# Peptides against a protein of PDB entry 7BDX: the designs that were tried, part 253

Target 1, 212 residues: chain A of PDB entry 7BDX
Amino acid sequence: EMGAAACTLLWGVSSSEEVVKAILGGDKALKFFSITGQTMESFVKSLDGDVQELDSDESQFVFALAGIVTNVAAIACGREFLVNSSRVLLDTILQLLGDLKPGQCTKLKVLMLMSLYNVSINLKGLKYISESPGFIPLLWWLLSDPDAEVCLHVLRLVQSVVLEPEVFSKSASEFRSSLPLQRILAMSKSRNPRLQTAAQELLEDLRTLEHN

## One batch from the design tools (peptide; made by RFdiffusion4, then SolubleMPNN)

Design b2_p24_5_s4 (from b2_p24_5, 12 letters changed)
Fold by OpenDDE base, seed 1:
Structure b2_p24_5_s4 (fold): chain B 212 residues (1-212), chain C 212 residues (1-212), chain A 24 residues (1-24)
Amino acid sequence: as target 1 above (212 residues)
Amino acid sequence: as target 1 above (212 residues)
Amino acid sequence: MTVEKALEEGRERLLRPLAGREVQ
């Protein structure tokens, strides 16, 4: 309980750029983010067995950790830190997104996807993530989720890749050959306005790339 | 391990006034400080049994909690919050200071004493603490500690009481009758310059009160 | 590091970051 409360408070205050700078300027940041990855991994691995109540202290704790990572990645210096000093954490997040089943841990998936999107604002981060083994198949796996918020954040991450020609050109062939076009088209007709807009924008971006 | 790391980071960033405001402005602050008191109490109660290694994650965790309380109390709005909304935590800190033996958990005692001193900067806080049952005997109990830093912070807390005539007048008779004068005189000759100065200043303040 | 400096150096892209608080 106490750990979850402390982590939740840290998540809240990490919305401040100055707090992110303070966290990263300390000598404890590296260890914290290393243990964060391990803790998130342990939690996801534990889900295959016991029906962990979604409302458990453990769930809230891991959710807060993912929130902190997202907030750190939302700041320029935080992105640079993660890309340079915590690549294992990025690898872990990618792995965990693959390990979670459709509909499982929706909020956690959303935060992890948001963190990856934020990292992708950094060119090194975008390159690192997009060059990860199985990245394109992972996107399509995640896009099979029934949750609109998960799908929304997948589409945003895909769009982030598409908007960078240097990065997209490397994977363009694989991307085009495996693109779940019918799924994205269905999302462009979603009742969720955020999902609908994101899907439409991505389809427009893809059409533009086909004409260039 | 992860809880201790998160709490330690929160402690570090809580040195900022803006972070304290952010913590207190959230709806989670009340619960956090309630659980903090419970966690600290549980830790102190656990020390009577197993030789908890001083360097345990649990020790670091509780130390970080006490550090957060101290940092919150260092800010005007934090003092007001603790005095108005977390009096149980103040009661817990006073109780725990009585439960710990001389030489036991020195760093924790120091942080708890610093938190009480910080609270005493608020007039309501000073009044509340000084009117607590057994407060004067507790001060003398703590002053029997062999650790110079513990004694230093006891002397600072005593001085904070002495410097407020309205508060001191209520307990002046008990204070004068039980004052460990020989102990304070010995501290005024300490090789620790901080302890020596604090003891000398307190003795001067006490002399001034006898002449008024 | 400022966002402006990182953009000028071509290290960052002009995309709006997402706040973790949006899912709190």
Scores: peptide ipSAE 0.267, ipTM 0.827, DockQ to the pose 0.036
Fold by OpenDDE base, seed 5:
Structure b2_p24_5_s4 (fold): chain B 212 residues (1-212), chain C 212 residues (1-212), chain A 24 residues (1-24)
Amino acid sequence: as target 1 above (212 residues)
Amino acid sequence: as target 1 above (212 residues)
Amino acid sequence: MTVEKALEEGRERLLRPLAGREVQ
C-alpha cells in the first residue's frame, strides 16, 4: 500500500517539467527506470492465473509507474533520457503491449501507448520504436482492442510514424501490405468523437501518401 | 525494491517548496502521511528480532519516508498541514524515537528529530509536541545516544523549546529538575564542532533563563 | 534541454505531448 501511495504522489508531481528535470538530474534515475520496467513486466506476467482486481494496490502501483514514464516522456529532456539511457524500458513497454490480451489492462495500455507516442516526438525515439522487431504487427494487434481509448492512442502512434517521411519510408511496404483498412474505416464512423477524428485524420494522411 | 526507489525519488524532489505544495494540494496527502506513520512503526517493530542491514530496501524505504516528512516540515504550509491534519504522524515519530535503543537506527533518528525540529518552527507544532506525554524524558533519553548527530538534533530541538517563553514556561519546572546538565556540559567540550557549538549555545540560553 | 533547442537541432518533432495525468 505505501509503495503505491508513494508512486502515486511521484506521478502527480512529475506533471511538472522542473520535477522531471530534478528526477533525471539525480544519480537515481537510471536505476529507477530499470526497476520500473522489471516491475511492470512482473505485474503483467502475474496476470496469467489470477483475476486481478483493477483497484488493487499492485495495479495502482504499476499504473502510477506508467504515469511517471508518460510524464517524463512528455518533456524534451525526458524523451532524450529514455531514448539514450533507458531503451530497455522502451523494449519492455513494446513487449508488454504485445503480451496483454485485448481488453486486458486497458488503462495501463493507454498509458504505455501515451508514453510511446511522447517518445516518438523525439526523432531518435521514433526511429528506435518503429525499427523494433514486430512493431507494425503489434500496432495492428493493439488496434483490434475493443477499448476506444486503446484504439485512439494506437491511431495517434501510427499517425506519428506516418507523418515522418524518413521513418515511414523504411516500413512503408510492410505498412501498406498489412494495414487493417476496414478496421480504421469502421473507426472513422465511431460514435466516439475522439476516435472518429483520429481515424479520419489518419485516413486522410494515408490517402495523401498514396498520391505522392 | 521499486517502492524504495520511488520513495527515494519522491524524497529528492520534495526538497522543492513547489513540490511540497503540489503533494499537499492533492487529495492523496492525508492517506499518504497516515500510511507513512504506519509503515515506519511497522519497520521499527520488526527490528526486535532481526539484525536489519542498514542498506536493505526496507531501510531505504523508511529512510526516504522520514526524509519526505522532513522536507514537508521544512515548508511553512507543510508544517501547518502536519500540525493540523497529521498529528498521528507526529505522535508516531515521538513514539518511535522512544522505542529505538541508543545507537539503533541513528540515521532514521536524525531525520525524525529534524522533522520535529522543523515542525517546532510552527508555534502550534511546538506547543503540540512539547505538550506530548513524556516529551521531556524522551529528550533526555535521546540525548544519551552515543551518536553525535542524534545528540546534535536533540540539542537543537531542546533549544527550540527553550527559545519560546510561552511554551517553555509550562515545562520549565520539569525541565530544570531533570536536565542532564553534566551530559550537555560534556557535549560542549566535544571534538565534534557542530555538537560543541550547539551545546554551548544551549548552555548560554539556559544561563540567561536562570537570570530572568 | 528545451523544446526550442531540440527543434532547432532537428532532434524533435512539432507534436504536442500527452500528459499522464489525463488518465489518472
Scores: peptide ipSAE 0.268, ipTM 0.828, DockQ to the pose 0.036
Fold by OpenDDE base, seed 2:
Structure b2_p24_5_s4 (fold): chain B 212 residues (1-212), chain C 212 residues (1-212), chain A 24 residues (1-24)
Amino acid sequence: as target 1 above (212 residues)
Amino acid sequence: as target 1 above (212 residues)
Amino acid sequence: MTVEKALEEGRERLLRPLAGREVQ
């Protein structure tokens, strides 16, 4: 309980850029993010395919950790730190997103996807995650999720790749051949306005790339 | 491990007034400090008189919690919060200081004493802790500690009481009758300059009160 | 490192970061 409470408070205050800088300026940052990845991995492995108990201390703890990572990645120096010094954590996030079943641990998936999106604002980060083994299949796996927020953040991450020609060119053939176009088109007709907009914008970006 | 790491980071960032305000501005502050007291109590009870393993995750965790409380109490709004909304935590700190043997958990004692000193800067806080049952005997118990830093912070807390006539008058008779004068005099001759100064200043303050 | 400098150097992209607090 106390660990979850402390971590939740740390998550809350990590919304401040100054707090992120303070975390990263300490000699404990590397260790903290290493343990973060391990803890998240241990939690996901312990689920045995069962439904996450969202109200459990463990769930709250891991949820807060993912929130902290997201907030760190929301800051330029935080992205630089993650990309240069915590790549194992990025690998772990990608792995965990693949290990979770559709509909499983939805909120955790959302935070992890948000963290990857934030990392993708850093060009080196974008290159790193997009070049990870199975990245494109993972995106389509996640896009099969019944949760609209998961799908929304997948679409945003896809768009982040599509908007960078230098990066997209490396995966363009695989991307085009495996693109779940019908799924994205269906999302562009969603009653969820955020999902609808994200799908529509992605479709527009894809059309632009086909004509260039 | 992860809990201790998160709590340690929270402790580090809690040195900022803005972070303290952020913690207290959240609806989770009350619960956090309630759990903090319970966690500290559970730890101290689990020691069974054994020497604290300073390097244990549990020790680091509780140490960080005490650090957070101290940093919160270092801010005016934090003192006000503790005095008005977390008196149980203050009671717990007083209790734990009494439950610990001389030389046991020295660093934890120091942080708890620092938190009480910080609280004593608030007049309502000073009144509250000084009126707690067994407060004066507790101070003398703590002053028997072999650790110079423990003794230093006891002397500072005693001085905080002595410097407030409105508060000191209530306990003056008990204070004078039980005063370990020889111990304080010995401390005024300490090779530790901080302890020496604190003891000397307290002796000067006590002399002033005898002549008024 | 400033965001402006990182953008000028082409290390960062002009995209809006997401806050983890939005999921709380």
Scores: peptide ipSAE 0.269, ipTM 0.828, DockQ to the pose 0.035
Fold by OpenDDE base, seed 3:
Structure b2_p24_5_s4 (fold): chain B 212 residues (1-212), chain C 212 residues (1-212), chain A 24 residues (1-24)
Amino acid sequence: as target 1 above (212 residues)
Amino acid sequence: as target 1 above (212 residues)
Amino acid sequence: MTVEKALEEGRERLLRPLAGREVQ
């Protein structure tokens, strides 16, 4: 309980840029983010056996950790730190996104996707993520999620890749050959306005790439 | 491990006034400080049975919690919050200071004493602490600690009481009758300059009170 | 490092970062 409470408070205050700088300016950041990845991994691995109540202290703890990572990645220095010093955490997030079933841990997936999107604002981060093994199949697998928020943040991450021609060119063939176009088209007709807009924008970006 | 790491980071960032305001401005502060007291109490109670290694994750966690409380109390709004909304925590800190043996958990005692001193900057806080049952005997018991830092912060807390005549008057009789004057005089001759100065200042304050 | 400096150095892209959700 106390760990989750402390982590939740840390998550809340990490919304401040100055707090992120303080976290990273200390000597504890490396260890913290190392253990963060391990903790998140342990949680996801435990889901196969114990019906972890969504509102458990453990789930709240991991949720807060994902929030902290997202908030750190929301700041330029945080992105630089993660990309340079915590690549294992990025690998872990990608792995966990692949290990979680559709509809499973939706909120956690959303935060992890948000963190990856934020990392993708950093050009090195974008390159690192997009060059990760199985990245493209992972995107399409995640896009099959029934949750609109998961799909929204997948589309944002896809857009982030597509908007960088240098990065996109490396995966363009695989991307085009496996693109779930019908799924994206269906999303562009969603009643969810955020999902609808994101899908429409991505479709426009893709059309631009086909004509260039 | 992860809980202690998160709490340690929260402690570090809580040195900022803006972070303290953020902690207290949220809806989680009450619960956090409630659980904080319980966690610290549980730790101290566990010391009788298990030789808790001083460097254990648990000790680090509680150390960080005490640090957070101290940092919160270092800010005016934090003191006001603790005095108005978290009196149970203040009671817990006083109790824990009484339960810990001389030389036991020295660093924790120092932080707890620092937190109480900070609270005592608030007039309501000073009144509340000084009116707590067994407060004067507790001060003298703590002053018997072999650790100079513990003694230093006890002297500071005593000074805080003595410097407020309205508060001191209520306990003056008990204070004067039980004052470990020889101990304080010995401290005024300490090779530790901080302890020496604190003891000298307190002796001067006490002399002033006797002549008024 | 500021966003502006990172943009000037070509290390960052002009995209708006996402804040983590508050635990409601």
Scores: peptide ipSAE 0.248, ipTM 0.822, DockQ to the pose 0.036; fails the geometry check

Design b2_p24_6_s1 (from b2_p24_6, 12 letters changed)
Fold by OpenDDE base, seed 1:
Structure b2_p24_6_s1 (fold): chain B 212 residues (1-212), chain C 212 residues (1-212), chain A 24 residues (1-24)
Amino acid sequence: as target 1 above (212 residues)
Amino acid sequence: as target 1 above (212 residues)
Amino acid sequence: MDELFQKTLENSEKAEEERPLLRL
């Protein structure tokens, strides 16, 4: 309980850029993000295949950790810190997104995807995550999720790759050959307006890249 | 480990007034400070009489909690919050200071005394803590500590009472009848310059109040 | 939790403004 409460408060205050700078300016940041990855991994490994997100202190704790990582990645110095000094955490987030089943830990997946999206704002971060082994297959695995919010944040990450020619050119062959076009077309007809818009924009971006 | 790391980072960032305002502005502050008191109490009750501050994750966690309370009490809105909405935490801190043996958990005692001192900056806070049952006997119990830093922070709290005529007048009879004058005189001869100065100033303040 | 999640989403949307203009 107490650890989850402290972590939840730290998540709330990490929405401020000055707080992110204070977290990163301390000698304790490296240790904190190292243990963060291990804690998230331990939680995901403890989930049996049929376990929904139990509203437990443990799930709240890991959710708050993912929120902190996302808020750190929302700031330029935070992105630089994660990509330079916490690559193992990024590798862990990618691995955990692969280990989770469709519909499992939806809110946690969304925060982890948001953290990767925020890291992808920096070209160095986008290069690092997109060059990770199995990244494109992972995007398609995650896009099979029944949850509209998971799929939305996958589409945002896909768009980040497509909109960067230097990154897209390296993966263009694999991307075009494995693209789940029917799934994206189905999302462009979603009742969720954010998912509908994101899928429509991505389809327009992809058409533009095929004609150039 | 992870909870202690998160709490330690929260302590570090709580040195900012804006972070204290953000902590208090959330709906989670009341729950956090409620669990804080319970966690501190559980830790102190788990200590056997001969257990020094073990450099454990648990002691680090409670130390960080006491640091957060101290930083909250350092800010005007934080003092108001503690005195209005977290009185049980103040009562817990007073109780735990009474439960600890001389030389036991010195650093924790110092942070708890610093939090009470910061609360005492507000007249409403000073009234609340000084009107607590056994407050004057507790000051003399704590002043028997062999640690100079504990004794220094006790003297600062005693000075806060003595310098407020409205508070001192209510306890003046008990204060004068139980004052450990020989102990304070010994502290005025300490090799610790901060302890020496604080004891000297308190002796001057007390002499001034006897002549008026 | 939902309020913190929403604030985190809003921070991620603001961070998108730091993207160099889409080179498309």
Scores: peptide ipSAE 0.279, ipTM 0.847, DockQ to the pose 0.297
Fold by OpenDDE base, seed 2:
Parts: sequence; structure tokens; C-alpha cells
Structure b2_p24_6_s1 (fold): chain B 212 residues (1-212), chain C 212 residues (1-212), chain A 24 residues (1-24)
Amino acid sequence: as target 1 above (212 residues)
Amino acid sequence: as target 1 above (212 residues)
Amino acid sequence: MDELFQKTLENSEKAEEERPLLRL
């Protein structure tokens, strides 16, 4: 209970750039993000079968931790910190996104995907996550999720790769060979307007890349 | 571990007035400070014998919580919040200061005393804590502590009562009858300059009150 | 939860403005 409450407050105030700078300016930041990864990993490993995110203190705690990471990654110095000094946390987030089944821990997946997206705003961050083993298969695994918000944030992450020629060129062959085009086309017809827009934009970007 | 790390970061950033406002502006603040009191109480109740504050994750967690309360009480809106909406926490802090033995949990006592002192900056806060059952005996109990920092913060709290005529008049008879004058005189000769000064100032304030 | 999630989303959307406009 108390840990979840403290993390929830820390998450709320981490929307401030000055708070993110204060978090990162201390000697505690490295340890905090190391333990964050371990805590998230322990939670995901404790999930049996098709267990969704429960309304438990533990799930709330992990959710708040993922929110803190996301808000840190929303700030330029936070992205720099994560990519330079907390790569193990990024590796953990990628691993956990792979370990989770479609439809499992939907809210947590969304925050983890948002954190990776925010990291991908930096070319160095985008390079790091896109060069991770199994990154392209992971994107398609996540795109198989029945949840529209999960799929939306996957499409945003795919678009961040597609829009960066230096990154896309390294994965272009694998990307083109494995692209779930029919699924993206189905998403472009979604009743969810955000998902529909993201799928349409990605399809336009992909068409532009085929003609160049 | 993770809870202590999160609370430590929250404590660090709570030195900012804007962070205190953000903590208090949410619907989570009441619950957070309620659980804070319960957590501190559970920790103190778990202490057996003459156990001092251990360098444990639990003690660090409680220490950080007391630090957060102190930083909240350092801000005008935080004092107002505590005195209006978190009185149970103030009651808990007073109770825990009574439950602890002289020389036990010295660092925690200092933070709790600092939080009460910060609350006492508001006349409403000073009235509330000074009207608490056993407050005068509690001051003398705490003044029996062998630690100079504990005694310093007790003297500051005593001085905040003495300097407020409306508050002092209600307790003046009990205060005068129980005043550990010899102990305060001994503190006025302390080698600790802060304790020496605080004891001298309090003795001057008391002499002024006897002549008026 | 939902409010904090929404604020986190808004912060992510604002952070997207820092993405170099590599429009293809």
C-alpha cells in the first residue's frame, strides 16, 4: 500500500521537467531505475496464465513506476539519462513486452510502449531500442494485441523507426518481409479514431518509402 | 527496497513549494498522509527494547516519510493542509514521540519534531498540538533525551509555545510547575552552540514572562 | 489512475514536438 501511494505521488509530480531534473541530479537515480526494472520484472514473472493487470497494490506500484519512466523519457535530459545510464531498464522493458501475452497487462504495456516511444525521440534512443535483439518480431507480436491502445502505441513506435532513414535502412529488409500489412490496413478502418489515424499515416509513410 | 527508494526521491523533490502544491492538489494526498501515519506507527510498534534506528529499508522508508511531512509543513499551504485535513497524522507523530524512549530512533525524532515545529509556525497548528493531551509532559519527556539535536528541537517547540501569549496562557500553570529549569540551565552551558543559544534564548523569554 | 495516465500521454504528445521533423 504505502509504496504504491508514494510511487503514485512521485509519478504525478514527475510530469514537471524540474522534478525530473531533481530526480536525476541526485546520486539515487541510478539505483532507483535499476530497482525499478527488477521490480517490474518480478511482477511480470509472478503472473500466471492469462492474468490481466489486477487492481492490486503491486500492480498499482508497477504501473506508477512505468509512469515515472515514461515521464522521465518525456524530458530531453531524461531520455539522455535512460539511453546513457539506464540501458538495462530499457532492455527490461523490451523483454517484459515480449514476455507478456496479447491481452495481458494492457495498461502496463501502454505505459511501457509510451516510455520506449519517448526514448525513441532521441536518435540515440531510437538506435538503441531498434538494434535490440528481436525488436522487429516484438513489434509484430505487440501489434497482435486485441487492445486498440496497445496497437496505437506500437504503430507510433513503428512510425518512429520508419521516419528515421538511418535507423530504417538497417532493418528495412526484415521490416518489409515481416510487415503485417493486412493488420495495419484493418487498423486504418478502425472505429477508434486515434488508431485509424496512426494506421493511415503509417501506411502513407510506407508508400512514400516504396517510391523513393 | 523499492518503496524506500521511491519515498527518498519524493522526499528530495518535496523541498520545492511547487512539488508540495502538486502533492496536495491531487485526490491522493489525504490517503497518502493517512497511510504515512499508519506506516510510521507500525514501524515504531515493531521496535523492541532499546532498538535505535537501524539502517534498514524499513527505517529508511519511515525516515523519508517523516522528511516528506516536514517539507510539507515547511510550506504555508502544507501547514494548512496538515492542520485542517491530516490531524490524525499530527496526533500519530505526537503519540510516537511519546512511545519512543530517550536515545531511541534519534534521527526519526528529530524529523518528527521538525515537522511539529513547522506546523507550530501557524497559530492554528500551534494551538492544535499544544492542546493535545499530555503535550507538556511530552515536551519534558523529550527534553530528557541524551541527544543534543532532539533537545534543540524540543527547545524550539517550547519557545514557539512561550512566544505565543494566547497559547502560553492556557498552559502557563502546568508549564511553570513542571519546567525542568535545571536541565535547561545545563543546556545553556552546552558545548553545542545551537543548543546553548536555544536554551539561553528560552531562559531570557521565560524571565521576561515572569516580570510581566 | 486515469488522470495520471492522461497527463502522461499529454507529456508524451508534447515530447513528440521535440522529435526532429524528419518527415519523409
Scores: peptide ipSAE 0.279, ipTM 0.847, DockQ to the pose 0.310
Fold by OpenDDE base, seed 3:
Structure b2_p24_6_s1 (fold): chain B 212 residues (1-212), chain C 212 residues (1-212), chain A 24 residues (1-24)
Amino acid sequence: as target 1 above (212 residues)
Amino acid sequence: as target 1 above (212 residues)
Amino acid sequence: MDELFQKTLENSEKAEEERPLLRL
């Protein structure tokens, strides 16, 4: 209980840039983000057995941790810190997104995807994430999720890759050969307006890149 | 581990007034401070058996909680919140200060005393604390502590009572009859300059009140 | 939880404004 409450407050206040700067300005930031990754990993590994009630204190704690990482990554100095000093956390997020089944831990997936997206605003972060082993297969695995919010945040991350020619060129062959075009086309017809728009924009971006 | 790390970060950022406002502006503040009191109480009750290593994750967690309360109470809106909405936490801090033996959990005592002192800057807070059952005996119990920092923060709290005529008048008879004058006189000769000064100032304040 | 989630979403949407305009 108390851990979840404290992390939830820390999540709430981490929406402030000044709070993110204060978190990162301390000598404890590295250790915090290291333990964050380990804690998230332990939680995801525990799911294979007990149907941990999604409303458990542990689930809320891990959601708050993922929320903190996302809010830290929303700030320029936070992105720079994560990419420079907490790469293991980024690797952990990528791994956990692969370990989770479609429809499993949807809210946690969304937060983790948002954190990766925020990191991808930095070219160095985008390079690091996109050069991770199995990144493209992971995107398609995540895009198979039945949840519209998961799919939306995957499409946003895919768009970040597609919009950066230096990054896209490295993976363009694999990207083109494995692209789940029928799935994206289905999403462009979604009743979810945000998912519909994101899928339409990505299809336009892809058409532009095929003509160049 | 992770709970202690999160609470430690929350403690660090709670030094900002804007962070205190953000903590209090959420719907979770009441629950957080309620659980804080319960967590601190559980920790202090656990000390009667196992010599919990003062460096345990639990100890660090409770120190961070006490630090958060102290920093919240350092801000005007935080004092107002604690006095209006979290009185049980103030009662818990007073109780725990009574339950701890001289020389036991010195750092925690200092943080708790600092939180009470900060609350006492508000006249409503000072009234509430000073009207608590056994408050004067508690001050003398705490002033018997061998630690100079504990004694310093007790003297500061005593001074807050003495400097407020409306509060002091209610307890003046008990205060005068039970005052550990020899102990305060010994502190005025301390090698600790802060303790020495605080004891001298309090002795001057008391002399002024005897002549009026 | 949902309010904090929404605030996190809004912060991520604001962070998108920091994307270099040169990305496409």
Scores: peptide ipSAE 0.279, ipTM 0.848, DockQ to the pose 0.285
Fold by OpenDDE base, seed 4:
Structure b2_p24_6_s1 (fold): chain B 212 residues (1-212), chain C 212 residues (1-212), chain A 24 residues (1-24)
Amino acid sequence: as target 1 above (212 residues)
Amino acid sequence: as target 1 above (212 residues)
Amino acid sequence: MDELFQKTLENSEKAEEERPLLRL
């Protein structure tokens, strides 16, 4: 309980840029993010395919950790730190997103995807994430999720790849050959306006890339 | 480990007034401080007179919690919150200071004493603490500590009582009858300049109260 | 939880403004 409470407070205050700077300016940031990755990994491994009680102190703790990572990645210096000094954490997040089944730990997936999206704002982060083995298959795996928020944040991450010619050109063949176009087209007809917009924008970006 | 790391970061960022406001502005503050008291109490009770490994993750966690409380109490709104909404935590800190032996958990004692001192800046806090049963005996018990920092922070808390006529008048008889004057005089000759100064100031304040 | 999640989302949406204009 106490750990989850403390992490939850830390998550709440990490919405501030000044707090992110304070977290990173300390000598403890590296250790914290290292243990964060291990803790998240341990949690996901403990699921063994069972629906863990979403309301457990452990799940709340891991959820708060993912929230902290996301908020750190929302800040320029936080992105720089994660990409330069916390690559193992990024690898862990990518792995965990692959290990989670559709519908499993949806809230955690959303935060992890948001963290990756935020990291992808940094070109170095986008390069690092997109060069991860199995990244493109992972995107399509995640787009199979029934949750609209999961799908939304996957589409945002896909868009980050598509919008960066230097990144997209390296994977364009694989990307185009495996693109779940019908799934994206279905999302463009979603009743969820955010998902609908994200799918439409991505379809427009993809069309632009076909005409050039 | 992870809980201690998160609490340690939260402690670090709680040095900011804005972070204290953010902690208190959330719906989670009450729960956090309630569990904080319980966690600190559980730790001290687990000592059973043994020298716990000061470097344990548990001790680090409790140390960080005491640091957070201290930093919250350093801010006006934090003092107000603690005195109005976290009285049980203040009672717990007073109890733990009584339960710890001289030389035991010195760093934790220092932080707890610092928190009480910070709370004592608020007249309501000073009243609340000083009206605690056994408060005056507790001060003298704590002044028996061989640690100069413990003694320093006890003297600061004693001074907060002495400098507030409304508080001091209620306990003046007990205070004067039990005052470890020889101990304070010995501290005024300390090689530790901070302890020396605090003891001298308190002796001056006490002399002023005898002449009025 | 939902409030913290929403704040995290809003922070991620604000971070979008930091994307280079040279993206398509």
Scores: peptide ipSAE 0.282, ipTM 0.848, DockQ to the pose 0.312; fails the geometry check

